# Peptides against a protein of PDB entry 6J54, part 107

Target 1, 223 residues: chain A of PDB entry 6J54
Amino acid sequence: NENLFASFIAPTMMGLPIVTLIIMFPSLLFPTPKRLINNRTISIQQWLIQLTSKQMMAIHNQKGQTWSLMLMSLIMFIGSTNILGLLPHSFTPTTQLSMNLGMAIPLWSATVFTGFRYKTKTSLAHFLPQGTPALLIPMLVIIETISLFIQPVALAVRLTANITAGHLLIHLIGGATLALLNINTMTAFITFTILILLTILEFAVALIQAYVFTLLVSLYLHD
Target 2, 42 residues: chain B of PDB entry 6J54
Amino acid sequence: QFQFTGIKKYFNSYTLTGRMNCVLATYGGIALLVLYFKLRSK

## One batch from the design tools (peptide; made by RFdiffusion4, then SolubleMPNN)

Design b2_p12_3_s1 (from b2_p12_3, 9 letters changed)
Fold by OpenDDE base, seed 2:
Formats: structure tokens, sequence, C-alpha cells
Structure b2_p12_3_s1 (fold): chain B 223 residues (1-223), chain C 42 residues (1-42), chain A 12 residues (1-12)
């Protein structure tokens, strides 16, 4: 059990937390463009950012477009950290629920607060779906209120669970593959193939979860 | 468009204002209930 | 409505 979750322990050196460096490392992978026509790699990167930005902010008005920088930085951060976490012996900060809550709660609260500030009527009205029978109004309002407060928790848990589960599965299958190498090479080959496919899937999951996290934050902002 | 008269004009589940008022009324009612029980226990 | 449906799908 300890070996299974050893990869999720925050790494430290001489008592100093190197998690800070790990969190800051993805920033080095996204250099700011210095030229009008950059290298192919940087150009592709900027192109992807622009595409995702257009897709994410398409549902927002001009006021919502002010959140573009925040949302895009968020998706880039989560996406990059999740992808880097798939490297062997790497630590993903997003596997820590504390970190994800630290991101989800402030962002969620900001979106909710922004909604109440600028769209008070609409935000309050969202607690009661349109066309609700009169008898169900009190109960439904309560349920919707509870649902609202569950959103940040669900947001954080979703990201944490998906990334953690993926890492755990890769670890288990990888360990099984190594164990089967000396037992049955054919079965080991099968498990290794599954591991490869799983790793590819986790790359997709890593990006999807980053997108979903950011999308939901954006959606909450849209109300 | 929905045309409401009387109390339904202000408290309905179709109009934006009506929905808002219903939500506020619900919260107000809950607050009053909580207040009532707090005062009752005293 | 579409956004709500999308939200529900994402929560599933």
Amino acid sequence: as target 1 above (223 residues)
Amino acid sequence: as target 2 above (42 residues)
Amino acid sequence: SELLALAQLLYS
C-alpha cells in the first residue's frame, strides 16, 4: 500500500519542499513570444492557445472576456502539470486535493461573486428553474443552493480523482508487467501493451481534465 | 410571453423577476424559521 | 438550456 501511493507524496529534499519548483517548472515550457514570426514550436503553441481561447470564451460577453487571461492560464497550468505528471517518477501537484481545492474554491467563489454583482437577478433566478411547480419551489431552491456549494468540491475532486486514478492504474499495470516478466512473458507483453494504451489514454485524460476544469469555471462565470 | 396578475405577477416560476422573488422569499422563510427556533429554544 | 445540458454531462 505504501509503495502504491509513494508517488503521491510531496517530494522534499533536506526538508525543503521541492514542490514549489515542480509547480513553477511548467512556466518554463511556455516562453513568451519575442518575435512577430516565432519558431514553429512556439507558433504552434500560440496557435493552440488562441484556438482554445476562442472556444472557451465564445460563450462570454465582453465582460466575460476579461476572464480570458485567467482561464487560459489556468488551463495551461493544469494541462501542463498533468502532462508532466505522466513522466516517469514525476510528481503531479494536481493529484493533491488540497491544491485543486485551492484552485477551485477561489475561482468558484470569484465566479459566483461576479455573478451576483453583475447579474444579480439572473444569478438568483438560477436557484429556481423555470417552470417549476409552486409546491416544489422551496425544496428545489434549497437543493439548488446545496448544489451550488457542491460545485467547487466536485470540481476539485473530479480533477484529483481522475489524475490520481490514472496514475495509480499506470503504476499498478506497470508493476504487474514487471512482475510478470519473470513469470509469463506473453502475459507480460499483453499487460505492457495495455500499459501503453493506458498511458496514451492518460495523456488525453490529462488534457481533458484540464479543459473540463477550466470550462466549468467558465461556465459558472457565465451562470 | 406570460401575463400574470396579482400575486402571481411577483411570485412566479416563469419570469426572471418572479423567480428571483421566489428565491428570496424562500430564503427569507428559512431565515425566519431558523430565527423562530433559536428564539424558541431560549 | 444547452449550457445546462453540457454541465450535466460534465458532472456525469
Scores: peptide ipSAE 0.119, ipTM 0.815, DockQ to the pose 0.025
Fold by OpenDDE base, seed 3:
Formats: C-alpha cells, structure tokens, sequence
Structure b2_p12_3_s1 (fold): chain B 223 residues (1-223), chain C 42 residues (1-42), chain A 12 residues (1-12)
C-alpha cells in the first residue's frame, strides 16, 4: 500500500519543495493574448473560456457576474492541474485534501458572506424550505445550518476523492497489467484495454470535477 | 396569494419574511438555551 | 427550483 501512495507524496528536490513550481506550471500554459488574432491554441482557449463563462454566469445577475474572473480562473486552475496530473510520474496537487480545503473554505466563506451582505433576507430564508410544517421548522433549520457548514468539506472531499481514486485505479490496473505480461498475455491485453478506457474516463472526470467544483461555488454564490 | 393573519403573518414557512423570522426565532431560542445552560452551570 | 434540484443532484 505504501508503494501505491508513493505518487501522492509531495515531491522535493535537494530538500527544496518543488510543489510550488508544480502549482505554478499550469499558468504557463495559458499565456495572455497579445494579438487581435492569436494563435490557434490561444484562440481555442479563449473560445472555451468564453463558452464556459457564458454557461456558468448565465444564472447570475450583474453583481454576481463580477465573480466571473475568479470562477474562470478557478476552473482553469483545477482543470489544468487535474489533466496534468494524469501524466506519467506526475504529482497532482489536487489530490491533497489540504490543497482543496484551502480553496474550498475561503471561496465558500466568501460566497456565504456575500450572500448575507447583499441578500440578507433571502439568505436567511434559505435555512427554512418553503412550505415546511410548523412543527418541523426548528429541526429543519438546524439541519440546514449543519448542511451549510458541510458544504466546504463536501466540496473539498469530493474533488480529492475523485482525483485520488482515479489515480489509484490507474496505478493498480497498470501494475496488474505489467504483472500479467509474463503470465497471460491475453489477460494482460484485456487489462490494458481496461486501463486505456479508465484513463479516458479519468480525463473526463478531471474536467468534470473542475467544472462541478466551480459550478457549486457559483451556485452557492447565487443561492 | 398567501393570506396570513395574526402570528402566522410574521411566522410562516411560505413568505420570505415569515421564513426569515422563523429562522431568527430558532436561532434566538437556541442562543437562549445555550445561555441558560451556561448560567446554570455557573 | 431547477437550480435547487441541480444543486442537490450535484451535491450528492
């Protein structure tokens, strides 16, 4: 089991942590456009960002759309880190719960406080669903309050668990494939096929989790 | 749409104001209970 | 209402 989790250890070089460099690396993949007509890569990136931005910010009013930059940067960061993490012998920072909590808690707090600041009545009313019987009001308010505080934890754990589980499965099936190469070539080929399919799935999961993470933050902001 | 009279006007689960007041009342009640137990312990 | 349902679905 220790060997299975070796890929999740924070990498260091000569005693110096290189995690900072790994976190900063995705930023190099998205350079700032300098031309009116950019290269194909930059144009595609801008197009994707515009589409995603339009989709996510459609639920927000003008005040909520001020968060567009933050939300788009968040999805780009998480998505890029998750995709890069699927490269061989790469370290994915989003597999660390501390990293995801470090993102989830502040963003959640900001959305909650923003909601209370600008939509106090509506925000307070969200603790009580509409049409609740009178006898269930106190209990339901307590439950909704607890549910609110679980949101940042669930947000972080969901991302961490999905990415970590995917990495573990790839390593396990990959290791099994290598072990079966000299035992049964046909079975090894089957497991290799499964590995390929799983890898494709993990690419999708990487993007989906980035989108879901950002979307939920956006939804919490919208209330 | 909703016609409430008396206490139900201020404390209901249908109107926005009513829901808000119910939440505040619940929190206030909890705070009072916590305060009661704190003072009782001392 | 639809957003709430979607949020609940995604939250689960």
Amino acid sequence: as target 1 above (223 residues)
Amino acid sequence: as target 2 above (42 residues)
Amino acid sequence: SELLALAQLLYS
Scores: peptide ipSAE 0.081, ipTM 0.807, DockQ to the pose 0.025
Fold by OpenDDE base, seed 5:
Structure b2_p12_3_s1 (fold): chain B 223 residues (1-223), chain C 42 residues (1-42), chain A 12 residues (1-12)
Amino acid sequence: as target 1 above (223 residues)
Amino acid sequence: as target 2 above (42 residues)
Amino acid sequence: SELLALAQLLYS
């Protein structure tokens, strides 16, 4: 149905792209601290960022920790956009595969290139697991090479599919609930309850997918 | 920990250098195979 | 090996 997929069309106003404003909007929700002791909301935000940063960067060396700012900004951006996208009739930029590929491919390329630049021997050796029988070496190297190139695609598609599927399901159940209001009140109430539970689940999924996306980028950097 | 002799010293799946050489050899073999088919077609 | 295990856990 065109009405169902209308929420996934990029909004425009008088030929001007509103998508740019939508993408930039989440950044307004995270102001920079100016004081040693900030407000409660800012303090909580900074505390959460520090906790996630410690968890994410615990795997990396000192050189890898230089990517901490970028990875933290990435998880905050994707997480905030995913949560805001759960609103009815809202446009979620992360539902667009083009955007996710636009993020995944450069980040993946940067991590792979960085690995080859500073850890050439380890990066090349990564294509062959330890203890591989001699007969399986050529085939396994080919498979690992193909797997490497699938990584950016899988990274983008995973995020897109999870957010898009959740968004579609919310709209479908929501529409069914509205249609059943005048037909059967009991059934409408049940479907509405399911909708609420699903919405809560999608909030969790939104955050998890943001974390997974950032984590995988971090893992590719660590090799 | 691992002591290899002969060709296994340079091509093994246990040491870092050995694994790297195996990967490079595989890529080199594929490249030569592609070149062979291109030259054969002409 | 640890990365593979983590990847399998995340993808499952």
Scores: peptide ipSAE 0.132, ipTM 0.804, DockQ to the pose 0.024
Fold by OpenDDE base, seed 4:
Structure b2_p12_3_s1 (fold): chain B 223 residues (1-223), chain C 42 residues (1-42), chain A 12 residues (1-12)
Amino acid sequence: as target 1 above (223 residues)
Amino acid sequence: as target 2 above (42 residues)
Amino acid sequence: SELLALAQLLYS
């Protein structure tokens, strides 16, 4: 059904990709602080960033702490885009697998290469879990190697699938609600209630997926 | 915690060095197998 | 093992 996926088509104006502007828009929601004591909005944002930064970067050493800016910007970007995507008639860039792969692959590669650069022995040892029976070592090493290369794909697909599925459900339930308005008003009211609850859930999912994506990238960095 | 002697000292699944060596040995073995089949096909 | 533990925590 074309109508189901119409909202996932990249919007263009006269053949010009406005997706770039849509992707850049969330950056306007996070202005740089200019005062020692900022307004309430910026203060809340900074407070949230500090909280997430503390708990996420606490497991990293000093070298890992250098990634704090990247990881915090990543979570804010994904989170903001996901939340904005839940607005009516909004296009969510994170529903595009290409977008998420574009983020996941470079970040994953950077973390993996960083691991091999500074923790070569530990990184190589991660291909073999501790306590593996001797006979299973070759097979398990191969599996872990494959698992490593699946990580960027898993990051991208997880984010894409969760956000896309949420949008699809909202669209389907919303469409069903509209269709039932003239058929059974009571049932339409029930479906509408479900739609509201689902929307609330999707707001949570939007934030959780942003956090999970960033957390896993951070964890890969930590090895 | 773990004390190994002989070959197990270098190839074990418990110590960091042992696991690293096992991984390298596995990759080396695979590389040799690939090389063998490539040379065999010639 | 740590990744698996985290994965289990996230998906549980």
Scores: peptide ipSAE 0.109, ipTM 0.820, DockQ to the pose 0.024

Design b2_p12_3_s2 (from b2_p12_3, 9 letters changed)
Fold by OpenDDE base, seed 3:
Structure b2_p12_3_s2 (fold): chain B 223 residues (1-223), chain C 42 residues (1-42), chain A 12 residues (1-12)
Amino acid sequence: as target 1 above (223 residues)
Amino acid sequence: as target 2 above (42 residues)
Amino acid sequence: TSLLLLAQLLYS
């Protein structure tokens, strides 16, 4: 059991944590453009950022579009860390619930406070759905209030659970494949095929969770 | 479209202002209840 | 309304 979760332990070098370096590493993969016509890699990155930015900011007004830089940086950070985490013997910071809560709570709080600051009436009205019977108003307001406070927790747990579960499955299937190599080669080959398919799925999940996390933050901002 | 009179004008679940007032009234009621229990225990 | 539906779908 300890070996199963060994990959989720924060790595250290000579007693010093290197998690800071791991978190900063994705920044090196996205250099700023220096030319009008950049390399193919940079051009693809810029194109993807532009597409995602247009899609996510289309629902926001000019005031909401001010958050574009933060939301794009968020999706790039989470996406890059999740993809890099699928490398062998790598550590994914997003598997740590503390980190995801550290991102979710401030962003959620900022969106909620921004909503109350600029759209006070609309934000308060969100606690009561339109057309609610009079007798259900107090109870429903309480439920919606509770639902609001669950949002940051759900946002963090969703990301953590999806990434962690994927890593666990890869390790389990990989371990089973290695164990079956000396027992039944044919079964090991089948298990290896499943591992490949699962790995492809986890790449998709890594990007989807980054997008969903950022999108939900954006939706909370829009209200 | 919505025409309300009396108390329904200020407390309704259809208009924006009505919903806001209902929410504020609910929070106010809860706050008063909490205050009542706190003062009663004191 | 569409955004609320999308939010509900993504939240589930």
Scores: peptide ipSAE 0.075, ipTM 0.799, DockQ to the pose 0.024
Fold by OpenDDE base, seed 2:
Structure b2_p12_3_s2 (fold): chain B 223 residues (1-223), chain C 42 residues (1-42), chain A 12 residues (1-12)
Amino acid sequence: as target 1 above (223 residues)
Amino acid sequence: as target 2 above (42 residues)
Amino acid sequence: TSLLLLAQLLYS
């Protein structure tokens, strides 16, 4: 059991947390453009950021687009950390629920507060879907209120669970592959093939979860 | 467009204002109930 | 064999 979850333990060196360095490391992978026309790699990065930014902010007005920098930085951070977490012996901070809650709760609170601050009527009305029968109004309002408070939890748990489950599955299948090497090489080959496919899938999941996390925050902001 | 008269004008599930008022009324009612039980338990 | 060794290095 310890071997299964050993990769999820926060690494420390001589009592000093390396997690801080791990969290800050992705920032080095995205250098700021210094030229009008940069290298192909940087240009592609900027192009991707612009595309994702346009896609994410398409549902927002001018006021909502103020959050573009925050949301884009969020997706870049989560995406980069998730991808880096798939490297061998890498620690993914987003596998920690505390980390994801630390991001989800403030962002969710900010979106909710912003909604109540600038769109009070719409935000309050959102607790009651349009066309609700009169008899169901009190109960539905309560349910919608509860649903609202579940949002940050669901946001954090979704990210944590998906990334953690993926990592765990990779380790399990990887371990099974190694164990089957001396038992049945044919089965080991099949397991290894599955591992490769799973790894590819996890790369996609890593990006998707980053996108979903940011999208939901953006959606909550849009209300 | 929906035309409401009377109390339905202020408390309806179709208009934005009506929905808001319904939500506020619900919260107010719950708050009053909680207050009632709190005072009763005293 | 090389891929399996790589798998060992990556996930062991």
Scores: peptide ipSAE 0.024, ipTM 0.730, DockQ to the pose 0.015
Fold by OpenDDE base, seed 1:
Structure b2_p12_3_s2 (fold): chain B 223 residues (1-223), chain C 42 residues (1-42), chain A 12 residues (1-12)
Amino acid sequence: as target 1 above (223 residues)
Amino acid sequence: as target 2 above (42 residues)
Amino acid sequence: TSLLLLAQLLYS
């Protein structure tokens, strides 16, 4: 059913990729402070960014603190795009697997290579859990190696699947609610209540997935 | 703390160096197997 | 406004 997935088609205007503008739009929502004491809105925004930054970077050393800007920009981007994707007639770029892979693979590879360059012994030893029986060492090393390469795929698919599934459920239940309005108002009311609860849940999922995505990248950096 | 002697000193799953050596040995073994099959085919 | 936005969301 192509109609169900119409909202997930990349929007174009006259063949021009408007997706680029959609991706760049969230950056306009986070202006750079120009004053020492800004407005309440900007102050709250900066305060939230500071709190999340301190929380996420608490597990890292000084070398890991260098990634603070990258990780904070990532969580702000994914979080803002996911929240904006819940607006009516909006296109969520994070529903596209290609975009999420485009973020996951480079960031994952950068964290893995950074770990190998600065913490070679720890990174190599991470492929073998401590206390493994001798006979299971080769098999477990292979499994952990495969697990490493699955990380970027899991990172991208998790974000894509969660956001896409949420959008599909909202559209399906919303459509069912509208269809039941003239058939059975009582059932329509129940369905509408479920839709409201689901929408609230999707707002939470939107933020959680952004946090999890960034957190996992941070954890891979920490190794 | 663990005290190992002989081969277990270098290849163990408890020390950081031992774990690293086990990983490298595993990769080396796989590489040798791949090389063996590659040379066998030719 | 929220109801209108919801209606637009449901229509989408």
Scores: peptide ipSAE 0.022, ipTM 0.738, DockQ to the pose 0.016
Fold by OpenDDE base, seed 4:
Structure b2_p12_3_s2 (fold): chain B 223 residues (1-223), chain C 42 residues (1-42), chain A 12 residues (1-12)
Amino acid sequence: as target 1 above (223 residues)
Amino acid sequence: as target 2 above (42 residues)
Amino acid sequence: TSLLLLAQLLYS
């Protein structure tokens, strides 16, 4: 069963962590615009960024909109890494829980602290939903407090689990397809078709998870 | 729309201030309980 | 620097 997780091992060359280069590689795909009218590729990228920015930051006030750069960079990073991870023999850094926790915990902490700093009353009141029966208030406050601390973990685990599961499925179905080529060609063709459909789905999942991760961070910022 | 009098004015689950006070009261109660058990063990 | 730190965490 070691081969199932071989693709998730952090790649190294002679003991040197080449994972640093892998993490930094997506940044090369998003060059900074240098012209008023940029290339079509850059224009499309900027258009997408503007669309997502307008949609995500519309719920925030001016102070919250200061996070637009961070959130947009986050979604681009996660999205690009997830998409690149679907390339053959590629390593997806977002499959590593450590990386996702490294992103989730600081961002979550920043949003929570920002909320307590500028919206103390609202933030404290958020621990108690409206209309709660009086007898359930203490218990619900405790539950909501626990829920708050689960948020960064949920962000990291959700992203990690979805991407990892997708990669595992692709690996398993791909392996099954190869194994069935010499056993039953017709069945192998069916499994291959499933693999193609699954790959398409994983492309969508890759983008959705990036969006959800960023969106939830944004929502936490909004309180 | 919500008009409360007495203690319900300060502790309610509908108004922002009331919810905040309830949360603070809950945390305060927990802190007191922890303090009680800590002092009891000594 | 943050990316490098994350990469180091991934390596460890």
Scores: peptide ipSAE 0.084, ipTM 0.778, DockQ to the pose 0.097

Design b2_p12_3_s3 (from b2_p12_3, 10 letters changed)
Fold by OpenDDE base, seed 2:
Structure b2_p12_3_s3 (fold): chain B 223 residues (1-223), chain C 42 residues (1-42), chain A 12 residues (1-12)
Amino acid sequence: as target 1 above (223 residues)
Amino acid sequence: as target 2 above (42 residues)
Amino acid sequence: LDDIALAQLLYQ
């Protein structure tokens, strides 16, 4: 059991938290553009950022477009950390619920506050769906209020659970593969194949979760 | 276009203003209930 | 909204 969760322990070296360096490391992978026409790798990155930005911010008005920088930085951060977390013997900060809550709660609160500040009527009206029977109004308002407060928790838990579960599966299947190498080579080969497929899937999941996290924050901003 | 008259004009689940008022009324009612029970306990 | 958003994402 301890070995199973050892990969999720925050690493420290000489009493100093290495987590800080791990969190800052993805920033090195995205250099700032210096030329109009950059290298192919940087150009591809910028193109992807622009593509995702256009897609994600298409729902928002001009005022919502001001959040584009924040949302794009968020998706890049979460995406990069999730992908890097799939490297062997790497620590993924996004597997820590505390970190994800630390991101989710402020962003959610900011979106809710922004909604109430600039779209007070719409935000208040959002607690009651249109066409609700009169008798169900009080109960539904309460439910929607509770639902609102569950949003940041769901956001954080979704990200944490998906990334953590993926890491656990990779670890378990990997361990099983190693254990079966000396027992049954055929089964070990099958298990290894599953591991490869799972790893590919986890790369996709890593990106999807980053996108979903950012998208939901954006959606909450749109109300 | 919905035609509402009377109190339904202000409290309805179809118009934006009506929905807002319903939400506010609900919160106000809950607040009053909480206040009532709090004051009753004392 | 969360479920709807996820469903929309999966549908695309």
Scores: peptide ipSAE 0.221, ipTM 0.836, DockQ to the pose 0.024
Fold by OpenDDE base, seed 4:
Structure b2_p12_3_s3 (fold): chain B 223 residues (1-223), chain C 42 residues (1-42), chain A 12 residues (1-12)
Amino acid sequence: as target 1 above (223 residues)
Amino acid sequence: as target 2 above (42 residues)
Amino acid sequence: LDDIALAQLLYQ
């Protein structure tokens, strides 16, 4: 079982945390454009960012659109780290709950505080759903208050759990495939096929989780 | 649209102001309860 | 509520 979780240990070299370099590495994959017409790779990146930006920020007013840079950088960071994490023998920082909490809590708090700052009445009203029976108001307000504080935790745990579970599953199926190579080659081939399909699924999950994380932060900002 | 009179005008679950007042009243009530138990324990 | 809201957004 130690081998199962060995891939999730933060890598260090001579006691120095090289995880910092791993976290910074995705930034090199997104160079700043220097030309009006860039190469195909940068053009595709800009196109994707533009599409996602238009989609996510369409619900926000001008003040909310100021968060566009932050949200787009967030989705690019999480998405890139998740995709890179699917490389063989790679370490995925987003599998660490501490990393995701470190992102979720400040962003959530910023959105909540921004909401209370500019939309105080609306933000306070969100603790009570519309149309609630009068007798259920106190209980529901308490529940909604608790729900608010669970949001950053749920945001971090969702990302962590999905990425970690995917890595674990790939590891387990991969290990099973290797174990079955000398036992039953036909079954090993089936298991390998499942592994390939699972890997493809994990690529999709990696992007979806990045999108969901960013989207929820955006929704909390919108209130 | 909703037309409320009396206390329902200020405390309702349909209007924005009413919902806000309900939330504030709930928090105020909880605060008073906590204060009551704190003073009672003393 | 966040999951429900997300689901609604995804299906719209």
Scores: peptide ipSAE 0.235, ipTM 0.839, DockQ to the pose 0.024
Fold by OpenDDE base, seed 3:
Structure b2_p12_3_s3 (fold): chain B 223 residues (1-223), chain C 42 residues (1-42), chain A 12 residues (1-12)
Amino acid sequence: as target 1 above (223 residues)
Amino acid sequence: as target 2 above (42 residues)
Amino acid sequence: LDDIALAQLLYQ
């Protein structure tokens, strides 16, 4: 159904894509602090960033902690875009697999190359789990190599699928609720309740997927 | 701690160096096989 | 170990 996927079409105005503006919009929601004691909104944002930063970077050494800015910006970007995408008639860029691949592949490549550059022995050793029987070594090395190359794809698809599926469910349940309003009010009310619960779940999923995406990137960096 | 002698010292699945060498040997073997098939087909 | 990490995260 074309109507089902209409919300996933990149919007344009006068033949010019406005997707760039949509991507840049979340940046306006996170202004830089201007005072030592900021307002409540900025203070909460800073607190969340600090909390998340401490949690994510605790597994990294000083060299790995240089990625803190990148990882925090990543989670803020994905999280904000996912939350904004739940607004009515909004376009969520993270529902586009191309965008998520565009983020996943470079970040994955950077982590892999960084690992090979500074931890060559350990990185190469990760292709063979410890304690592998000698006869299984060649096959297992091949499997681990394939597994490595699947990581960026899995990272992108996981984010895309979760966000897209949530949008589809909200659309379908919402449509069903509207269709049942004049047929059976009681059933429509039940469906509406499910829609509310689903919407709350999707808010959680939006944040969780941002966190998982960023966390996995950090874990790949840590090896 | 693991103590290995002979070839097992360099090719084992327990030590970091041994695992690295096994991986390199595997990649080298695959590369040689690919090269062999490529050269065979002229 | 992303699957294990993800499983642990989801379990919490």
Scores: peptide ipSAE 0.201, ipTM 0.835, DockQ to the pose 0.024
Fold by OpenDDE base, seed 5:
Structure b2_p12_3_s3 (fold): chain B 223 residues (1-223), chain C 42 residues (1-42), chain A 12 residues (1-12)
Amino acid sequence: as target 1 above (223 residues)
Amino acid sequence: as target 2 above (42 residues)
Amino acid sequence: LDDIALAQLLYQ
């Protein structure tokens, strides 16, 4: 069991944490364009960023569109780190709850405070749904307040749990495949096929979780 | 358009201002209850 | 909002 969780330990070299380098590495994969007409790879990358930006920021006003750069950088960061984390013997920073909380709490707080600052009446009214029966108002306001404080926790735990569970499944099925190689070759082949399919699924999950995380932050900003 | 009179003008679940006032009243009530129990325990 | 967003994502 210790071997399964060993992949989630933060790596260090000579007593210095190399986690910072791992976190910064995905940034090297997204260079900034310097030409009016860029290479095909850079052009496709910028095109994808523009499309995702258009989709995510469509619900926001001009004031909310100021967050476009932040949200796009966030989805690129989480997506790239999650994909790179699926490489063999790699460490995924987003499997650490502390990392995700460190992202979720400030972003959530910023969205809540910006809402209260610029749209105070609407933000306060959000704690009470429209058309609520009078007798349920006090209890519902309390529930909505609790729901607000659960948002950053749910945001962080969702990302952490999905990525961590995927890694564990890959390790377990991979280990089972290796154990069955000398016992039953046919069963080992089936297990290996499942491992491949699961790996493909985890790539999709990695991107989906990045999108969901960013989308929810955007929705909290929109209120 | 919603036409409310009396207390419902300020505390309703349909208008933005009414919803805001209901939320503030709820928080105020909770705060008063907490203060009451805190002072009573002394 | 988060539950609705997740439900829509899972449905697609």
Scores: peptide ipSAE 0.245, ipTM 0.832, DockQ to the pose 0.024

